# Peptides against a protein of PDB entry 4BOS, part 128

Target 1, 163 residues: chain A of PDB entry 4BOS
Amino acid sequence: PVLTRTVVPADNSCLFTSVYYVVEGGVLNPACAPEMRRLIAQIVASDPDFYSEAILGKTNQEYCDWIKRDDTWGGAIEISILSKFYQCEICVVDTQTVRIDRFGEDAGYTKRVLLIYDGIHYDPLQRNFPDPDTPPLTIFSSNDDIVLVQALELADEARRRRQ
Target 2, 163 residues: chain A of PDB entry 4BOS as posed
Amino acid sequence: PVLTRTVVPADNSALFTSVYYVVEGGVLNPACAPEMRRLIAQIVASDPDFYSEAILGKTNQEYCDWIKRDDTWGGAIEISILSKFYQCEICVVDTQTVRIDRFGEDAGYTKRVLLIYDGIHYDPLQRNFPDPDTPPLTIFSSNDDIVLVQALELADEARRRRQ

## One batch from the design tools (peptide; made by RFdiffusion4, then SolubleMPNN)

Design b1_p26_4_s2 (from b1_p26_4, 12 letters changed)
Fold by OpenDDE base, seed 3:
Structure b1_p26_4_s2 (fold): chain B 163 residues (1-163), chain A 26 residues (1-26)
Amino acid sequence: as target 1 above (163 residues)
Amino acid sequence: SAAERARIEALLAARRAALAAALAAA
């Protein structure tokens, strides 16, 4: 089995498309972004005590309005929220630094998904199998550290290719 | 998973309902 990257559109919503892809088992749906933005806004609005201005960098309402714009990037805050929502660890391998940031690692989730990040763009990662009839895997055990090693290898290769 | 997503959505809905009920009672 080989870990591979699926390139999603660079339309400012790549994070949401990528997360949707991995948590839905490999479904590429760039049209998912508006609903996922709304979902995040809904979650943030529902807990203003937790999602405070200190965390958001703006008021709760301002953040909700901001994240629903189609031209605003998702980042660590959104990944953390999506990790909680989907109840899985989201591991982001950075091609610039060749390191993995784990979101939700302290929550005790049994599942993990993987994204690759180049500083401005997110793509989902999947494990392909030799059997063509076996669909790629996007949801891994949180104990599967082999996939993290493979992700680092992909990131290192991407860095060398300036990707 | 779909089940986990549904669970979280249900919890959020319950929280909103509880807040609405509290405001209505006050």
Scores: peptide ipSAE 0.023, ipTM 0.541, DockQ to the pose 0.016
Fold by OpenDDE base, seed 4:
Structure b1_p26_4_s2 (fold): chain B 163 residues (1-163), chain A 26 residues (1-26)
Amino acid sequence: as target 1 above (163 residues)
Amino acid sequence: SAAERARIEALLAARRAALAAALAAA
């Protein structure tokens, strides 16, 4: 298919690896996780009034210590933070529900990146081109609804394979 | 802190520039 999945390691840091992949234009670097975790912690620590215990579910400091652990999983809070940091929509297609959750959709970003999630694992998505000399695209226009349709197709196919 | 926020803003600018470059090169 035109839109394809790149499988990243299931090492508890798949979200960070996947986001790094798409925002860096298709660079697979599983070693990026510690830096990504530190980045999130720095952002959270920089604004304790906004990133309150009510938002984080734990104190600001406790969250920062927790997210920097190599065995803790990222979720909606981290995706939201990364969306804001990279100034792009992060669209997550869920293979269990065949739905897309768009983070940053109300921020007016002009760029969009896509991840696929199965309830446990995150992977990045990329658009391949017929010309082998044209590198895959990972950053799309926020007006590109075709890529969202293609993501739903991938999710639907994945769901069928599990049923 | 103010210094940390300034650091974050610098990182934001760099990453936004990288995204713009990647999109333009595609």
Scores: peptide ipSAE 0.025, ipTM 0.625, DockQ to the pose 0.023
Fold by OpenDDE base, seed 1:
Structure b1_p26_4_s2 (fold): chain B 163 residues (1-163), chain A 26 residues (1-26)
Amino acid sequence: as target 1 above (163 residues)
Amino acid sequence: SAAERARIEALLAARRAALAAALAAA
C-alpha cells in the first residue's frame, strides 16, 4: 500500500474540499465549500469568548463575514475548528519544510486524516491498496505513525521535484 | 460520522443559548 495525493481544484476552497474528501472517506465534492464556510462561521459565532479577536485577527463578526466569502482562504484556524467538529486529528504535511503540523493532537481522538500543503494549496492524501477493488483509505488510526512517515516521504519527493 | 456531527451541533447550539442567556441577564 502506498500513500497518494488526490489533486483537488486549485480554487480558494481547496482546504475545505480536501478536508471533506478525507473525513468522508474519499468523496470529492468541491460544492461542499459554501456549507463548510457557513459551518465554521456558525461555530465561531457561537463562542465569541473563545474565538476572540486575538485568535481571529479581526472581530468575531468580521471573521464570520470574511470566511463566508467565496474567495477567502482557509488556514490553521479553520483546520483547528474542523478538527474539533469532525472529532479527528488533522495532519498537514508541508512540502516546503517537510514537516507535519498536527491539529487536534492533544484531544485524544482515535482517528487522523492527512492533507498535503505546498504553501498555498491543500490536497488530500489517501492510502491505495494493491487490490484495485479495495477502495482507498483516508481515515487512519491515530496510532498509525507509519502513515506519517509515508506522508513525509511524499512531501520530500514533492519538494525535490520543485527544486 | 453523522452522529458525531449532530452531537457537536447540539453542543454548539447549547453554547449559543447559554451565551444568549448570559447576555440577557447582564
Scores: peptide ipSAE 0.025, ipTM 0.570, DockQ to the pose 0.018
Fold by OpenDDE base, seed 5:
Structure b1_p26_4_s2 (fold): chain B 163 residues (1-163), chain A 26 residues (1-26)
Amino acid sequence: as target 1 above (163 residues)
Amino acid sequence: SAAERARIEALLAARRAALAAALAAA
């Protein structure tokens, strides 16, 4: 089995497309972003005490209006929210640093999904199997450290190609 | 509102169930 990258469109919503892909078991839908942006805004609006101005860098209302725009980028805040929503770890391997940022690692989730990030663009990761009739896997056990090693290897290779 | 919170919770439950099913089928 090998960990592979599925390239999603390089638009303003690549994070949302990538997360949707992995949490839905490998469904590529670039049109998912408006719904996911609204979902995030709804969650943020529902808990202004937790999602404070200190956390958001802007007022709760300003953030909600901002994230619902079709031309704003998602980041760590959105990943954290989506981790909680889907009740899974979201592990992001960075090709610039060859490090993995884990979101939801302290929540006790039994599942994890993986993204690859180059500082601008997000793509989803999946495990492909030697048997062509076995579908790729996008949802892993949170105890599967092998997949994290494979993600680091994939990121390292990507970095070498860029450098 | 309470209705909005209920809608969000229902969506959360559905998504969690789908994710659990996907993992179990793997």
Scores: peptide ipSAE 0.024, ipTM 0.612, DockQ to the pose 0.023

Design b1_p26_4_s3 (from b1_p26_4, 11 letters changed)
Fold by OpenDDE base, seed 5:
Structure b1_p26_4_s3 (fold): chain B 163 residues (1-163), chain A 26 residues (1-26)
Amino acid sequence: as target 1 above (163 residues)
Amino acid sequence: SAERQARIAELLARRRERLAAELAAK
């Protein structure tokens, strides 16, 4: 089994496309961004006490309007929200630092998904199997630390190629 | 699953709409 990245379009919605890909088991849908943005806005709007200005950096309503724009980039706040919504750990491996940022690691989720980030762009990660009849895996056990090692290896290779 | 979560989100949205309508009707 080999961990590989699926390159999604380098648009302002690459995070949403990547998350959708992994949580849906490997479905590439670049058109998912508007709905994903609306989903996040709905979640934020539903709990203004938790999603306060202190958390969002702007008012609840301002954030909802902002995230629904088609030209705003998702980041850590959105990943945290999506982790909670999909009830899975989201692990982001950074190719610049060769580190994994784990979202939802303290929630006790049984599943994890992986993204790779280069400082600008997000891509989803998947495990490919030698058997062509076995579809790629995007949802892993939260106990599968091998996949984290493989992700770090991918990041290290990417970093070395840029040097 | 994502599908399950999406269904839940839809149900919550519908519930919110119903509550809003009920409040407006008072």
Scores: peptide ipSAE 0.030, ipTM 0.566, DockQ to the pose 0.016
Fold by OpenDDE base, seed 2:
Structure b1_p26_4_s3 (fold): chain B 163 residues (1-163), chain A 26 residues (1-26)
Amino acid sequence: as target 1 above (163 residues)
Amino acid sequence: SAERQARIAELLARRRERLAAELAAK
């Protein structure tokens, strides 16, 4: 088995598309972004005490209006929210630094999904199997550290290609 | 396995639907 990336459209919603892909078991749906943006806004609006201006960098209402725009980017805040929502650890491997940022690592989730990030764009990661009739795996055990090593290898290779 | 993947994906999809409905009901 080998870990590979699926390139999603390089639009403002690549994070949402990538997360949707991995949590839905490998479904590429670039049209998922509006719903996911609304979902995040709904979650944020539902808990203004937790999602404070200090956390959001803007008022709760301003953030909700902002994230629902089709031209705004998702980042760490949105990943954290989606990690909590889907009850899974979201691991992001950075191809610039060859490091993994783990979101939800202290929540005790049993599931893990992986994204690859190059500083501006997110793509989903999947495990492919030698048997062509076996579909790729996108949801892993939170105890599967081998997949993290494989993600680092992918990131390192990607970095070398850009150097 | 493919079976495990399908099972987990289904659980996550159902959770998304449930939580979305709960939030909308607030």
Scores: peptide ipSAE 0.031, ipTM 0.596, DockQ to the pose 0.019
Fold by OpenDDE base, seed 4:
Structure b1_p26_4_s3 (fold): chain B 163 residues (1-163), chain A 26 residues (1-26)
Amino acid sequence: as target 1 above (163 residues)
Amino acid sequence: SAERQARIAELLARRRERLAAELAAK
């Protein structure tokens, strides 16, 4: 079994496409972004006390309008929200730093998914199996540290290629 | 957590060592 990267479109919605891919078990749906943006906006709008201007960097309403645009980028706030929504740890391996940022690690989730990030673009990660009849795995145990090691190896290799 | 990250780094190091050893043994 090998951890591999699936390249999704670089259309400003790569985070959402990537998250959708991994949480749905490897389903590539480039059209998922509008709905996911609306989902985030709905969650944010529902709790203005928590999702304050201090957290969002803009008013709650401004953020909701902003995130629903098709040309705005998701980041840590969106990942944290999606982690809570899908009840899973979202691990982002950074190819620039060769580090993993873990979202939801303190929530006690039993599942984790992995993304790879190059500073601009997000892609999903999956585990491929030698058996062609076995579909790739995108949802891992939160105890599976091997997959994190493999993700770091991918990031390290990517960094070396750029040096 | 920092402890978890340290563990992951340790696992990566061990894996690299094993791979290097396998290559050297050939």
Scores: peptide ipSAE 0.026, ipTM 0.418, DockQ to the pose 0.019
Fold by OpenDDE base, seed 1:
Structure b1_p26_4_s3 (fold): chain B 163 residues (1-163), chain A 26 residues (1-26)
Amino acid sequence: as target 1 above (163 residues)
Amino acid sequence: SAERQARIAELLARRRERLAAELAAK
């Protein structure tokens, strides 16, 4: 078994497409972004005490209007929200630093999904098996440290290719 | 395993649907 990336469209919604892919078990749906943007906005709007200006970098209402735009990029705030929504850890391996940022790691989730990030673009990660009849895994145990090591190896290889 | 993946994905989907319904009811 090897960890591989599925390259999603390099657009402003790559984060949403990537998250959707892994949490839905490997379903590529580039059209998922508008609904996910609205979902995030609803969550943020529903809890202004937690999603304060200090967290958002803008007022609650300004953020909601901003994230619903079709050309704005998702980042750490959106990953955190999606982690809570899907009740899973979202682990992002960075190809520039060869480090993993874990979102939701303190929430006690039993499930983990992985993304790869190059400083601009997000892609989903999946575990492929030698048996072609065995479908890839996109959801892992939060105790599966092997997949994190594999993600680091994948990121390191990606970094070397870019240099 | 494929069965484990399917089961986990189903649980996540159910959670998504439940939360979406709760948000829509607010």
Scores: peptide ipSAE 0.027, ipTM 0.573, DockQ to the pose 0.019

Design b1_p26_4_s4 (from b1_p26_4, 9 letters changed)
Fold by OpenDDE base, seed 2:
Structure b1_p26_4_s4 (fold): chain B 163 residues (1-163), chain A 26 residues (1-26)
Amino acid sequence: as target 1 above (163 residues)
Amino acid sequence: SAAREARIAALRAEREAALRAKLAAL
């Protein structure tokens, strides 16, 4: 099995497209962002005590309006929310530092998905199998640490290509 | 341009670092 990168459009919604891809088992849908943005806004609006101004950097309402714009970028807050919503650990490997940020690691989820990030763009990761009839895997066991090693290797190679 | 991409990367990295710090403080 080989861990590979699927390139999604380099737009301001690449995080949402990438998350959607991995949690839906490899479905590329660049048009998913508006719905996911609304989902996040709904979740944030429903819990103003947790999603406070201290966390959001703006009022709850301001954040909700902001994230629903088609030109705003998702980040750690959105990843955390999506991790909770989809009940999975989201692991982001950074090609600039060759490190993995893990979201939802303390929640006890049994599932793990992986993204690759280069400082500008998010892409989803998938495991391809030698058997062409076996579809790629995007949802892993949270106990699968081999996939994390493979992600680090992929990130290291990506970094070398840019240097 | 390369300069623009570098600027975007820096801004995004700063935002992400700040957000991670906020989350870690919870």
Scores: peptide ipSAE 0.054, ipTM 0.659, DockQ to the pose 0.141
Fold by OpenDDE base, seed 4:
Structure b1_p26_4_s4 (fold): chain B 163 residues (1-163), chain A 26 residues (1-26)
Amino acid sequence: as target 1 above (163 residues)
Amino acid sequence: SAAREARIAALRAEREAALRAKLAAL
């Protein structure tokens, strides 16, 4: 079994496409972004006490309008929201630092998904199996720490290629 | 250009770090 990267389009919506890919079991759908942006805006708008200006860097309404634009970047806020929405831990391995940021790690989720981030782009990760008839896995047990090690190895290799 | 991409990456990384810090502080 090998952990591999699926490259999604660099169209400012790579985070949404990547999350959709992993939580839907390996479905590549770049057209998912508008609805996912709307979902984020709806959730942010639903709790202005939590999603305050201090957290958002702008008013709740301004953030909702901003994230619905097709040229704005999703980030940690979006990942945290999507983790809660899909009830899974979202692990992001950073190729610049060779570190993993875990979202939802204390929520008690039984499942985790993995993204790889290079500073400007998000891609989904999947496990490929030797048996070609066994489809790739994108949803892992939250107890599967081996997959995190494999993700770090991918990040380290990516960093070395850029050095 | 590589310089432009590096600058964009730095800006995005700064934003991500700031957002994570804000969320973790809650």
Scores: peptide ipSAE 0.103, ipTM 0.715, DockQ to the pose 0.137
Fold by OpenDDE base, seed 5:
Structure b1_p26_4_s4 (fold): chain B 163 residues (1-163), chain A 26 residues (1-26)
Amino acid sequence: as target 1 above (163 residues)
Amino acid sequence: SAAREARIAALRAEREAALRAKLAAL
């Protein structure tokens, strides 16, 4: 089994496309972003005490209006929300630093998914199998630390190519 | 241009770091 990257479009919604890909088991849908943006806005609006101005950097309403725009970037706050919504750990490997940020790691989820990030763009990761009849895996056990090692190796290779 | 992309990358990295710090402090 080998961990590989699927390159999604470099538009303003690459995070949403990438998350959708991994949580849906390898479905590439670049048109998923508007619905995911609305989902996030709905969740944020539903809990203004938790999603406060201190957390969001803007008022709850301003954030909701902002994230629903088609030209705004998703990031850590959106990942944390999506982790909770999909009830899975989301691991992001950074190719600039070769580090993994884990979202939802203390929530007790049994599954994890992986993204790769280069400072501008997010892509999803999947595990391919030698048997061509076995489909790629995008949802891993939260106990599978081998996949994290493989992600770091992939990120390190990507970093070397850019240096 | 490469210079523009580098600047965008830096801005995104700073935003992500700040957001992660806020989340970790909760």
Scores: peptide ipSAE 0.086, ipTM 0.692, DockQ to the pose 0.139
Fold by OpenDDE base, seed 3:
Structure b1_p26_4_s4 (fold): chain B 163 residues (1-163), chain A 26 residues (1-26)
Amino acid sequence: as target 1 above (163 residues)
Amino acid sequence: SAAREARIAALRAEREAALRAKLAAL
């Protein structure tokens, strides 16, 4: 059992592609971004009190218009929203700092998924098994701390490889 | 260019850090 990185296209929608990959069990669909962006905008628009200008850095409406553009990048806010929508913890391992940022950690979700982030790009992580007939796993137990250790090891190796 | 890519990387990192801080303050 080895945790591996699947490289998705380095377009402005890599976060959405990566999240879709892990929550759908390893389905690579670079065309998922428009729908994902629309979903986020819909959620934000539905709760202007929570998703305030203080959180968004712009008005609720301005954010919704902005996130639906095909050339804007997602980040922590979008991850938080997607965590709530898919009812899973989203763990992001950062190769620059070799740390894991956990979204939805206090929500009581039983499942977690993992992404790797290098400062500009998100990729999904998956566990491969020795049995060739067993497909890779992208959804883990929220109690599986081994996968977090493996993610940190993967990030540390990535950092060491950087020039 | 490498300079452009570095600038974009710095901008994204800064934005991400700021967003995490905002979320943590909730």
Scores: peptide ipSAE 0.074, ipTM 0.677, DockQ to the pose 0.204

Design b1_p26_6_s2 (from b1_p26_6, 11 letters changed)
Fold by OpenDDE base, seed 1:
Structure b1_p26_6_s2 (fold): chain B 163 residues (1-163), chain A 26 residues (1-26)
Amino acid sequence: as target 1 above (163 residues)
Amino acid sequence: DEAARRAAEHARRIAELEARRAAAEA
């Protein structure tokens, strides 16, 4: 088994496309972003106490209007929200620092999904199996720490290729 | 330039989320 990267379009919605890919078991749908943006805005608007200006960097209403634009980029706030919505841990391996940021790690979720991040762009990760008839895995056990090691190795290799 | 901006934004948002979570759990 090997952890591999599926390259999604380098558009403004790469985070949403990547999350959708992994939580839906490997379905690439770049058209999913508008609905996911609206979902996030709805969730943020429903809890102005938690989603404060300190976290959002702007007022709750301003953020909701901003995230629903088709040309704004998602980040850690959106990942956190999507982790809660899909009830899974989202692990992001950063190729610049070769570290993993884990979202939802203390929520008691039984499943985790993985993304790779290069400072601008997000891509989904999947486990490919030697048997070509076995479909790739995108949803892992939250106890599977081996996949995190594999993600770090993948990120380190990606960093070296940029040099 | 854009890479630096996005990286900084990512780090900031993570820090803010962690601070809020820590405060809520304390």
Scores: peptide ipSAE 0.083, ipTM 0.697, DockQ to the pose 0.033
Fold by OpenDDE base, seed 3:
Structure b1_p26_6_s2 (fold): chain B 163 residues (1-163), chain A 26 residues (1-26)
Amino acid sequence: as target 1 above (163 residues)
Amino acid sequence: DEAARRAAEHARRIAELEARRAAAEA
């Protein structure tokens, strides 16, 4: 089995497209962003005590208006929210540092998904199998540490290619 | 929540990159 990258469009919604891909089992839908933005805004608006200015860097309402724009980029705040919503660990391997940032690692989730990040762009990762009739896997056991090693190897190769 | 705070800092970095990209395209 080989861990591979699926390149999604380098638009302002690459994070949402990538997360949707992995949590839905490998469904590429570049049009998923508007609904995911609304979902995040709804979650943030519903809990202003937790999603405070200290967390958001802006008022709750300002953040909700900002994230619902079609030209704003999602980041780590959105990843943490989506991790909780989908009840899975989201592991982001950074090609600039060859490090994995784990979101939801302390929540006790049994599943993990993986993204690759180059500092501005997110892509989803999947495991391909030698059997061509076996579809790629995007949802892994949180006990599967082999996939984390493979992600680091993939990131290291990407760094060498400046990709 | 420390994890949430770190997530916020990372998000701010991305926002800064977005602003710089917008300036370069203008």
Scores: peptide ipSAE 0.035, ipTM 0.574, DockQ to the pose 0.046
Fold by OpenDDE base, seed 4:
Structure b1_p26_6_s2 (fold): chain B 163 residues (1-163), chain A 26 residues (1-26)
Amino acid sequence: as target 1 above (163 residues)
Amino acid sequence: DEAARRAAEHARRIAELEARRAAAEA
């Protein structure tokens, strides 16, 4: 089994496309972003006490309007929200730092998904199997730390290529 | 550059969320 990266379009919505890909079991749908942006805005709007200006960097309403634009980038706030929404740990391996940021790690989820991040762009990760009839796996056990090691290996290789 | 800005923003947001979560648990 090999952990591989699926390159999604760099269309400002790569985070949403990548999350959708992994939580839906490997479905590439770049058209998913508008609905996911609306979902984020809805959740943010529903809890202005938590999603305060201090967290958002702008007013709650301004953030909701901003995230619904087709040219704005999601980040840690969106990942946290999507982790809770999909009830899974979202692990983001960063090729710049060669570390994994884990979202939802203390929520007791039994599932995890993985993204790779280069400072600007997000891509989904999947496990490919030697048997071509076995589809790639994108949803892992939260106890599967081997996949985290493999993700770090991918990040380390990417970092070495840039140095 | 843009990459540095995005990386810094990402890290900031993570730190802020973690601090908020820690405060809620204290």
Scores: peptide ipSAE 0.025, ipTM 0.571, DockQ to the pose 0.033
Fold by OpenDDE base, seed 5:
Structure b1_p26_6_s2 (fold): chain B 163 residues (1-163), chain A 26 residues (1-26)
Amino acid sequence: as target 1 above (163 residues)
Amino acid sequence: DEAARRAAEHARRIAELEARRAAAEA
């Protein structure tokens, strides 16, 4: 089995497209962002005590209006929210630092998904199998350390290509 | 601006994770 990258469109919604891809088992839908943005806004609006101005960097309502725009980019806050919503770890391998940033690692989730990040763009990762009848895997066990090693190798190769 | 925000937000999250790990190891 080999860990591979699926390149999604380099638009302002690459994070949402990538997360949707991995949590839905490999479904590429570049039009998924509006619904995911509304989902995040709904979650944030439902708990203004936790999602405070200190956390969001802006008022709760301002954030909700902002994230629902079609030209704003998601980041760590959105990843954290989506991790909790989908009840899985979201592991982001960074090609600039060759490290894995884990979201939801303290929540006790049994599942994890992986993204690759270059400081600007997010792409989803999947495990391909030599058997053509076995579809790619995007949802892994939180105990699968091999996939994390493979992700680091993939990131390291990507970094070398930029040198 | 959005790219800068994403980078800063990511860095903040990483710092938070590192702080929690440091506290657990103390």
Scores: peptide ipSAE 0.119, ipTM 0.701, DockQ to the pose 0.038

